# Ledger of designs, part 22: peptides against a protein of PDB entry 6O8C

Target 1, 262 residues: chain A of PDB entry 6O8C
Amino acid sequence: VGLRYEKISLPKIHPRYDLDGDASMAKAVTGVVCYACRTASTLLLYQELMRKGVRWLVELVKDDYNETVHKKTEVVITLDFCIRNIEKTVKVYEKLMKVNLEAAELGEISDIHTKLLRLSSSQGTIESSLQDISSRLSPGGLLADTWAHQEGTHPRDRNVEKLQVLLNCITEIYYQFKKDKAERRLAYNEEQIHKFDKQKLYYHATKAMSHFSEECVRKYEAFKDKSEEWMRKMLHLRKQLLSLTNQCFDIEEEVSKYQDYT

## One batch from the design tools (peptide; made by RFdiffusion4, then SolubleMPNN)

Design b1_p10_1_s4 (from b1_p10_1, 6 letters changed)
Fold by OpenDDE base, seed 2:
Structure b1_p10_1_s4 (fold): chain B 262 residues (1-262), chain A 10 residues (1-10)
Amino acid sequence: as target 1 above (262 residues)
Amino acid sequence: DLEEFLKLLE
């Protein structure tokens, strides 16, 4: 579920001055922070794609809703028309009964009328369900997509750029440490510079990893969890709409059985 | 595509 990434950690940074060890450490740190940059970029891309998908799905579900409402309206019109025609027929047969004609037919037509009225009553339940769905899809509703714009990381946060700046600083130090290693021994001044650069590398690396964990990974995970929950609810809602549509078709089918009597 | 979108959630 969601984008998979590996949990990363910085290698242990030893305080001891060691040109070989420091070069190796710097290489490892560069690799870790580089991975963090790439991962942050990928996580951002994932979220942006999800946001687009969310917007698309909302529009799709709204279309489904409108289609269901349209179908419901069509069925209501047809049903009401059928009821009116049956009622007219009932009145005619009632008049005929006064002269002792068509007694059996009147009973049948009356039963049909009763069944149609029951179908008409079910339309109220469908309407209530549609209203509930509409409220859920409305702004501020339970299925509103406002969370998609609030949760997670955004391009405007410039997380990738911030990490890249830190990576550049770390990479420069790494390259210098490679040169230092090649010298085997450094003069006192160069040694002091190396030690200071090592401290800078530590600072940049820890800052990068903290930023990655707190501003990229954590927010991404929150976004992912919320998106999954929202998606499940939206899919369930679509199923509800389908069910309501099917109920309308069922009513239409039942009404069609009585068209010969109208 | 809904299917493609759902794959993103996997």
Scores: peptide ipSAE 0.026, ipTM 0.736, DockQ to the pose 0.012; fails the geometry check
Fold by OpenDDE base, seed 3:
Structure b1_p10_1_s4 (fold): chain B 262 residues (1-262), chain A 10 residues (1-10)
Amino acid sequence: as target 1 above (262 residues)
Amino acid sequence: DLEEFLKLLE
C-alpha cells in the first residue's frame, strides 16, 4: 500500500569559487529539487485518490450495515411469530395432557419452544454487535474518516507550487552558472554576483528540501500510516458484518424447520 | 474511481 519514492538529498555545496564545479553542483541541485516537485505532486495525487476511496468505502460499509440490520429485523419478526405459534400449540397440548394423551408429543413441542427461545436470546448478542458497529461508524467513532481530511497534504497547501517557485529560482541560477562556466573567467563584479547567486542557490535548495521533507513527505507518511490502519479496521468490520448476516441466515433456516408445527 | 482506488492499494 502506498507509493514508493526515492529518498533524495542535496549534493555537497563547496564554498570555494569554481565555475566548473558550481555549474555541475547547480545542475545536480536542479535535478534533486525537480524530483522533489514531481514527487510532491505524485504524493498529493495519491492522497486525494485515497480520500475518495475512503469516502466510497465508508458508504459501502454503511450499506452493508443497513442490509445486516434489515436482515436481523426480518429474522426477529419471523422468529417471534414462530415462538407465538409454538406457545399456542404448547398450551393446547397441555390441555390435552389433562385428558390422558401421550406426553411424547408435548415433550417434542416443548423442546422446540426451548430451542426457539435460545435462538431469540442469540438475537440480543447480534443486536449488541450491531450497536457497537454503528457506534464505530458514527461521527467521532473509531472508524470515522476525519483523519482523511486532517492528515496528509492538500491542494490548498500549495506545496507543489511553492516548490516550483523555488525550482524556478534555482534553475535560473543554474543557467547563469552554465553561462559563467562558458566564459571561463569572470570580471570582478560578475564573480561577486556569481558568489552571491551561489549563496542564494543554497538557501533556495535548502528551503525546498526542508519544505519537501517536512510538509510533503512527513505528512504523506502520516497519512499513509493512518490509512493503512483504518483500512484494516474497516475490512475487519466488513467481515464482522458478514458474520452477523450469516448468523441471521442460520437462525432463519433453523426457524424454518419448525414452521410446520405452526 | 473504485478501480483506481484498488490499484492504489496494490
Scores: peptide ipSAE 0.023, ipTM 0.720, DockQ to the pose 0.012
Fold by OpenDDE base, seed 1:
Structure b1_p10_1_s4 (fold): chain B 262 residues (1-262), chain A 10 residues (1-10)
Amino acid sequence: as target 1 above (262 residues)
Amino acid sequence: DLEEFLKLLE
């Protein structure tokens, strides 16, 4: 789960003045920081897609919840109707018993009544479970998606743009070092400029990598961890809803067996 | 969007 990326590091920068070495080093640094820019962009995109997915999943689970509630309500109505009919039947048989009719049928009907009442009690448990689920899905609940808006990196952070600026500076120095290499030897003043630019390159590169690691990668990892945890909980909740729905179907089926007695 | 999301979960 999650986007795979390679851990990158800056090449070693040797302090010695070397036109060939400095050009090669600058090229490598440019490549690394370029990769960081692309990776930062990809990580941002991933998180934005995940945020959309999270919102979608929340709505899906809410729909599942509503369907389960609907089914539960249907079963309650059916069950209550059956109970009322059985109770009427019981009353009729009780009157007949006063006229010396056999009690065997009354016993059977009474047992059915008891079973139906038990089923009715189970509906209360289902209702409690649904209420718990509803509370978890509610704003401020344990399954709230507020974390998705808080964790990770955001377009407003402008991380990619900041890295790109640094990359541009580095690239400019690299191109100059490439020219310097072609000259094979620099005049004293040009040599001093080269040395200063090398220091600037190091500064920009270090800043870029630090920003990438701390503001992009670290926050992404935090987002990823939160998303995985939340996703597991949501999937579990969906399974719970399915279980409750199945329980309702089971009760409905059981009630249907007694409809012939009503 | 959904398909892309699912791919990201892999």
Scores: peptide ipSAE 0.023, ipTM 0.718, DockQ to the pose 0.012
Fold by OpenDDE base, seed 4:
Structure b1_p10_1_s4 (fold): chain B 262 residues (1-262), chain A 10 residues (1-10)
Amino acid sequence: as target 1 above (262 residues)
Amino acid sequence: DLEEFLKLLE
């Protein structure tokens, strides 16, 4: 399902010079950007965990595939052996029939032979399905995990660090605004600095929020959506493998019914 | 005027 996070927005910045208001605003901005930093970090960690899970699932499915292939191979061998034995039996009975012996049994054996050949034909379908699955799992296939390395955010993007730098700048201004508030009144030069810092705070904050939204949240959501889609397909593939395995077992069971004739 | 500029940012 993914991580839940709250949508955050910057507080309204009042253009009027107000030491008390500016300090409060700066505090709020600091809080928002701080939350963005933490959230970005959490989202990154989630994605990294999911990437590990993806790799794990790929290996698991590959193992399932190999197991299914192995089972299919065993059944093919068994079936072929049974067919050969039945064919030998048919030949024997045909010879006996020439001397007017066991004619009634020949019909039954021939029917079994026909049924076994049908089962053998179904193995071709299973083989084709397995080949399809193999192609999907292969590099460049439809179920390749390449997307996991491309989509979303990555540690190499340094998004958290970039946000932290901006947060540091904002925090510095916030603490200055706390001091300014305590002074109650600023000299002209300090007032001008305060106003400039307020502008800087705005730019830092907007930059942080834009980066957070566009680079962190958006990419995370894209990753999440892609992962869900991919996961669904992988689970479906596992079900297909299971179905193929069950078909092999069904064939094996059917073959076992005719063992007395071999 | 910075205040006017800030108003535009609202």
Scores: peptide ipSAE 0.012, ipTM 0.429, DockQ to the pose 0.177

Design b1_p10_2_s4 (from b1_p10_2, 5 letters changed)
Fold by OpenDDE base, seed 5:
Structure b1_p10_2_s4 (fold): chain B 262 residues (1-262), chain A 10 residues (1-10)
Amino acid sequence: as target 1 above (262 residues)
Amino acid sequence: MEELLSLGQD
């Protein structure tokens, strides 16, 4: 579940000179840009945590894969050993049958041999599935984590710092407008400065909100979408690995039933 | 069965 943020917008800036209205507007703008700055920081933190989680999950799944490969190898060795022993037994009984001995036992051992060969054939399918999983986890594979390093926002982009600089400029103008409001009436020159600062406030605010929307929110949403898709695929792959592991255990259990005949 | 396997190794 991605971070929920509220859609924020700048208040309407009225062209009329009004010391009370301008102070109130400046306060509202400061609040909105402050929220954008904090939200950008939170979105960045989320992405950094997700990148750590992605790396961790990749290593976990690789470990699971290696364990499955090891188990498969163990089962193959055990199965091959069992097959070789049964084949030796079959040869002995075939010689005995030529002298009219142990014909019934040969039939049972031959059936076991046939079952073991079928189990051995299934190992090829497991191997093919493991190779497919390995290819998907490999660099450049379908489940590579390269997207996590490319998509979204990064600390090196300095988006939060850029927004903070703009917020500082806006806050300074807001404090001046509070002072202007307290004076109730400004001299002509001070009034002209106030009007000019109002234009600066608008410029900084629009720049901040554009940067927030285009460089923070949009990139975050792209990262979020990619992460959700990738996580779904990784969960599916883990289920496949678990299924293959269980198949190896099932084969091992079946082989163990025939070890008493060797 | 182990006894039979030992007889096949001669």
Scores: peptide ipSAE 0.000, ipTM 0.356, DockQ to the pose 0.003
Fold by OpenDDE base, seed 3:
Structure b1_p10_2_s4 (fold): chain B 262 residues (1-262), chain A 10 residues (1-10)
Amino acid sequence: as target 1 above (262 residues)
Amino acid sequence: MEELLSLGQD
């Protein structure tokens, strides 16, 4: 997913003095740089929207994490309570067994106790996984959104404004070249000015296109690539959280089977 | 990504 833009290039600027050709060339250059300005603005807007989306997703995943932690805590409390009750029951039956009573029941209760302890041990793995996720989401973690503020183009860079200034200069020359064309013939001094303006137009156009390519397009592409990579990782992490939540539910369900013995 | 963009436009 990304904004599609057309690759644009400057028309060839011929060194020969030609009022008709120069006016046409200047018009074409103006069009190209105008497109660059609009494209730069669109690319900037896209990145700003993506940054908002990134922030939103971070908060969403943090909420998911907190919910998972709460569920895990609930299960731990329930499980610990069940274990304690079963242990009390085991002690009672052990006393009875000393007088050769209730041996079969003791075996069953002991098996339940063993199963509960196994479930309890699995909580350690869940905790470790949650800690890993927390570390990844923490400031400076692998899934931190700091890249979103570093990569790409920003309004503060004023790239669109810089391009607009150059476009204004180019447009001014274009309008002059339209006038020159209408005159059909220029005096020597006016001809020299026209030639100088043509050089200036080339300079501004080249500067604009270089700026567009290097400071707008390149940075946008880097931002896009980084955002896609980060997004995939975040979605994967969210799936991990869901898996952990489900494991907690599974444990809770299993524990509920033994509540009648407590 | 498209869904995130749509959410950012609201």
Scores: peptide ipSAE 0.011, ipTM 0.567, DockQ to the pose 0.011
Fold by OpenDDE base, seed 1:
Structure b1_p10_2_s4 (fold): chain B 262 residues (1-262), chain A 10 residues (1-10)
Amino acid sequence: as target 1 above (262 residues)
Amino acid sequence: MEELLSLGQD
């Protein structure tokens, strides 16, 4: 899960003045920092996409919750209606027994009443579970998506742009080193400039790689870890909602068996 | 049962 990227490192920079070697080194450094820029951009885009996905999933699970609540309400109404009808029937039979009717039918209806009351008691457990789920999904709850806005890298950080500026500086030095190489030999003053530019290249490259590692990669990894954990919890929650819905259907089916007695 | 329910309402 997540984007795979290669661990990149800067090539060794030799202190020796060598026009051919310095041009080759500068080319390699340019390549590495260019890769860092592209990778940083890709990691940012991935996180932005994931944030959209997180928001979408939250809405989906909220819809699932509302559907489950609706189904529960329907079953509660049906069950309560059935219980009330059975209670009326029990009262009628109790009156008839005073006159001469058999006790056997009253016993059966009483058993049905007891079963329905047991089903009704299970509704309390379902309600409690739904309340727990609602609490977890609420703002500030355990499954709030606030982490998605806090963790990781954001466009406002301008990390890609900062890296691009450094890349531009490095690239400029690389092109100068290509020219220097073509000259084969430099005058003393030009040689000194070359040496100073080599130090600047090292500085820019080191800064770029540090920024990439600390502000792009590390934050991305933190975002990834948080997202994986959160997604697992959300999927589990969705399974719980499905289970509760199925329990409602089971109760509805059981109640339907007794509707013929009403 | 409907008949019994009707008798109980009277």
Scores: peptide ipSAE 0.000, ipTM 0.378, DockQ to the pose 0.003; fails the geometry check
Fold by OpenDDE base, seed 2:
Formats: structure tokens, sequence, C-alpha cells
Structure b1_p10_2_s4 (fold): chain B 262 residues (1-262), chain A 10 residues (1-10)
């Protein structure tokens, strides 16, 4: 669940010279851009935390994979050992059958041998599945975490600092407009300065909001979407690994039933 | 099984 932010828009800037209106407008603009700065900072922090989480999850899943591979290897060794023992037993019984021993025991051992061979064949499917998982987790694979370093916003972009510079300029103009309002009437020169500052305020505000929308929000949303998709796939992968592990346990349990006959 | 294996080596 990504951070919810409110869609912020700049207040309408009235072109008419009005000391009270301009001070109120400047206050509102300052508030909006201040919110944008805080939001940009929060969005950046969220992404950095998510990147740490992604790295952690990758390592966790790699550990799960290694454990599954280890378990599979253990089962293969056990199964191969059991098969070899049963094959030796079959050969002994076949030799004894030539001397009129009971055919019923040979039939049972042969059936066990056939079952073990079937279990052995299933190991190939597990191996193929593990190879697929390994390929997906490998660098350049479908579940590689390279996107986490590429997508979104980064501290090196200095987006928050850039917005803060613009906010400082806007805040300075707001404080001047507050003073201008207190004067109730400005001399001609001061009035002209006020009008120019109003244009500067508009310029800085629009630049700030454009930067916020295009460089902070849009990139964050792209990062969020990628992270959600990737997370879903990683969770599915973990379930697959668990399934493979369980299959190994099932095979081991079945083999253990036949070890009493070897 | 060990007894059977011993019989087969002979």
Amino acid sequence: as target 1 above (262 residues)
Amino acid sequence: MEELLSLGQD
C-alpha cells in the first residue's frame, strides 16, 4: 500500500493588484508548495525504505532457494541409495529363484523398485523448476531488483532541495506581501515592486508544482506500480519454493517406507 | 537385508 497524497493545485492568481488579496494568495501558495516539499520528502523516504525491503526480500528468497536445493539434494542421495539397495536385493532374489524360492517376494521387491524409479523420475521435474526459479532470481532475470535502483526518485536527484529553494523564494515574497498589506497603501515605486514580485511568485510556484508533479509524483507512482508487481511475483515464487520443498519431504517420507525392506 | 547381501556375495 503506497503513501496516499492529496492532489494539490495552486490557487488561482488574480491579475488585479490587491494588497489584501495578494497577501492571502501568497499565503495559500506558500502552504501548497510547503506541502509539496514535505510530500516529496516523504515519498523519497518511502522509496528508500522500499529499496531496503526489496534487498532484504531478495536475500530471504535466495536463502529459501538454497534450502530447497539442499533438501532436494538430500532426497536424491537417499533415493539413489535406496534404489541401489533394492536393485541388489532384486539380483539376489533372481539368483535364488533359480533354486526354487517363492516368487511372491520377488514380485513385491520388483514393485518397490518400480515405485522408486517413478519417484526418481519426478526429481527431474523438481530440478527443472529449481532451475527456472534460479534463472528468475539471477541478475537480469525477471525478478531482478535492478528496477528498484532505476525507478522512482533518489536522494541524488535533490528534488526536495530544489523545491525548498523555490519555497524559500515564495516565502520571502509572502512575508513582503504581509508587510505591504499592513501599509494599506504603497507608493508608486513600491507598488511596481509588488507587481513584479507577484509575477516572480507565480513563476516560482508554477515551477515548483511542475517539478513536484513531473519529477516527484509521477516517478513515485511508477516506482510504486513496479514494486507492487514485483512483490506479488516474489511472493508467488516463495510459494513455489515451499511447494517444491514439500514435494521433497513427501518423496523422502515415501522412500523411508521402503527402507525397512532394504 | 544384510544376511541376504552376504548370501549374494558368495
Scores: peptide ipSAE 0.000, ipTM 0.366, DockQ to the pose 0.002; fails the geometry check

Design b1_p10_3_s1 (from b1_p10_3, 5 letters changed)
Fold by OpenDDE base, seed 5:
Structure b1_p10_3_s1 (fold): chain B 262 residues (1-262), chain A 10 residues (1-10)
Amino acid sequence: as target 1 above (262 residues)
Amino acid sequence: SLEELLSLGK
């Protein structure tokens, strides 16, 4: 789960003035920071795609919820209708019992009535469960997707752009160091400039790597962890909804057995 | 039938 990336580190920078070594070092630094830029971009893209996926999943689960609620409502209506009809029948039989008629049938109908009332009571539990699920999916609920907008890196952070600026500075120095190397020997003033640029290179490189590690990688990992946790919870919720739906179907099936008495 | 029973109950 998630994107795999290679751990990168800056090469060692030697303090000694060495045109060949400095050019090689600058090349390596450029490569590392370039990789960081690309990786940061890839990590950002992944997160953006995941955010879209999260939104999609939320809507899917909401649809599942609505379907379950609809089914539950249908069953409640059917069950209530059946109960009312049975109650009417019970009243009729009770009147007939006064004249010693149909005693055995009254017992059977009464038992059916009792069973239907038990089924009706189970609907209360289903309703409570659905309400709980609704609360969890609601804004501010435990399964809200607000974290997806907060955690991780975002395009608005401009991390890739910031890294690119630093990479440009580093690349410029690298090209200068290539030229310096080609000269084999620099005049005193040019040597001093080279040394100064080497310090700048170090500064830019360090800044880039720190930014990459702290603002890109760290935040990405946090986003990844949060997304995995949230996803597991959402999948579990879907299973709960399916279970509730099945319970509704079971009740409907039981009610259908008694409709012949109504 | 249920209808017959209901008619008797009236």
Scores: peptide ipSAE 0.000, ipTM 0.359, DockQ to the pose 0.003; fails the geometry check
Fold by OpenDDE base, seed 1:
Structure b1_p10_3_s1 (fold): chain B 262 residues (1-262), chain A 10 residues (1-10)
Amino acid sequence: as target 1 above (262 residues)
Amino acid sequence: SLEELLSLGK
């Protein structure tokens, strides 16, 4: 789950003055930091897309919840209606028993009434479960998506831009080192400038890699971990909603068996 | 070249 990227590290920078070696080193450093820039951009994009996905999923689950609530309400109405009708039937049979009718039919109807009352009691459990789900989905609930806005990297952090600035500096030095290499030998003053530029390259590269690791990769990984955890919980919630819906259908089916007696 | 540098990150 998540974007896969290669762990990158800077090449070893040798203190020795070597025009060929320094040009090669600078090229490698440029490549590494360039990769960091691109990776940072990709990681940022991924997180932004995931944030959109999270919002979408929240709305989807809310819709599922509303559908379940609707179905539950429908079943409650049907069940209550059936119970009322059975109760009326029971009263009629009780009156008939006073006129010497067999008690067998009354017993059957009474049993049905008892079963329906049991089904009605289960509705309370479903209601409690729905309330729990609602609380979890509510703002500040356990499944709130506030983490998606807090965790990870954001465009406002300007991480990619900061890395790009460093990359530009590094690239400039690399191009100079290519020119230096082409000269084969530098005068004393130019040699000293080359050495200073090499130090600058080192500092820029180190800064870039530190920024990439600490402000891009680490935060991305935290976002990824949090998103995975949250996603598992949301999927479980959807399963719970489905289970509740199925329970409603089961109750409805059971009630339909007794409609002939009403 | 710049293109070569960009390819290193792929």
Scores: peptide ipSAE 0.029, ipTM 0.746, DockQ to the pose 0.031
Fold by OpenDDE base, seed 2:
Structure b1_p10_3_s1 (fold): chain B 262 residues (1-262), chain A 10 residues (1-10)
Amino acid sequence: as target 1 above (262 residues)
Amino acid sequence: SLEELLSLGK
């Protein structure tokens, strides 16, 4: 579950000159943009942590894969050995049958041989599945982590810093408006400056919110969506690996039943 | 204060 953030919007800015209203508005704007800065920082941090997690999980799954491959190889060796031994036994019994040995024993051994061959055939399916998994985990595969480096926001984008610069400008104007409010009335020239600063504040605020929405939130949401999808697929892959491992164990157990005959 | 604004924005 990704970070939840509240949708923020700028307060209405009235064009009318009002020292009290303008100070209040500027305060509100400062608060909103400040929240945007903090949120952007948090969203960035989340993504960076997720990227680390993704890399970690990839390595973990690769280890699981290697273990499964190792187990499969072990089982193949054991199974092949058992098959060879049974085949030798079959040959011996076939020779003895020519000398009036009971056909019943040969039949039983032959049945075991057939069963072992069936087990051996299943190894091909396991191998194919492992190859599929390997291809998915390989560079350029469907489960590659390249998206984690491409999607979302990055420290190099300096989004938080850019927002902070705008926040600083806004805050400066707010402090001036607070002073203006305390004066109750401004001289004509100061009034004109106040009006211009109000326009600047609006400009900075709008720029900040646009940047926040388009460069921070939107990209974060895209990253989040991709990460969730990828995570689901990775978890499914791990389950598949576990299933394959269990199949290998099952085969090994079955083979062990026949080792007493070799 | 800026700190107060920051607290309100939380």
Scores: peptide ipSAE 0.029, ipTM 0.747, DockQ to the pose 0.031
Fold by OpenDDE base, seed 4:
Structure b1_p10_3_s1 (fold): chain B 262 residues (1-262), chain A 10 residues (1-10)
Amino acid sequence: as target 1 above (262 residues)
Amino acid sequence: SLEELLSLGK
């Protein structure tokens, strides 16, 4: 997922003095650089929106994490309570057996105790997984969003404004070339000015396109790639949290089967 | 025209 844009290139600039050709060329250059400006602006906007989305997703995942931790804690409390109750019952029956009293249910209760202890051991794994997730979400962790503030283009870079300045210069020359074309023939001095302006046009255009490609497109692509990778990792993390939550519910359900003994 | 030039880009 990313913003689609067309690959643009400057038209060929012929060295020959030709009022009609130069006007047409200048028009085309103006169009291309204008497109670059607009595209740069759109790419910037996209990145800014994505940064907002990243921040939002981080908070959402943190909330999911906290909810999972809370659920895990609830299950631990419930499970520990059940274990304690079963252990008390086991002790009572063991005492009864010592005095040669029948304890027909002792075997069943002991089996339940064993099952509950197994469930308790699984909580350790859940805890370890949650700790891992916490570390990944922590500052400096693998899922830190610091990259979003570093990668790509930013409003402070003033790339759009820089391109706009160049576009203005190019547009001015284009309008002059349009006038020159209308004159059909220029005096020697005016012809020389036209030639110099053509060189300036080329200079501005190449500078604009270089800036666009190197400072806008390239950085945008890097941002896009990094964002996609990070997003996949975050979505996977959310799935892990959901899995852990479901495990907690499963444990609660299993414990509920033995409530008659608690 | 300027409008024509602007129409060249998206």
Scores: peptide ipSAE 0.029, ipTM 0.741, DockQ to the pose 0.030

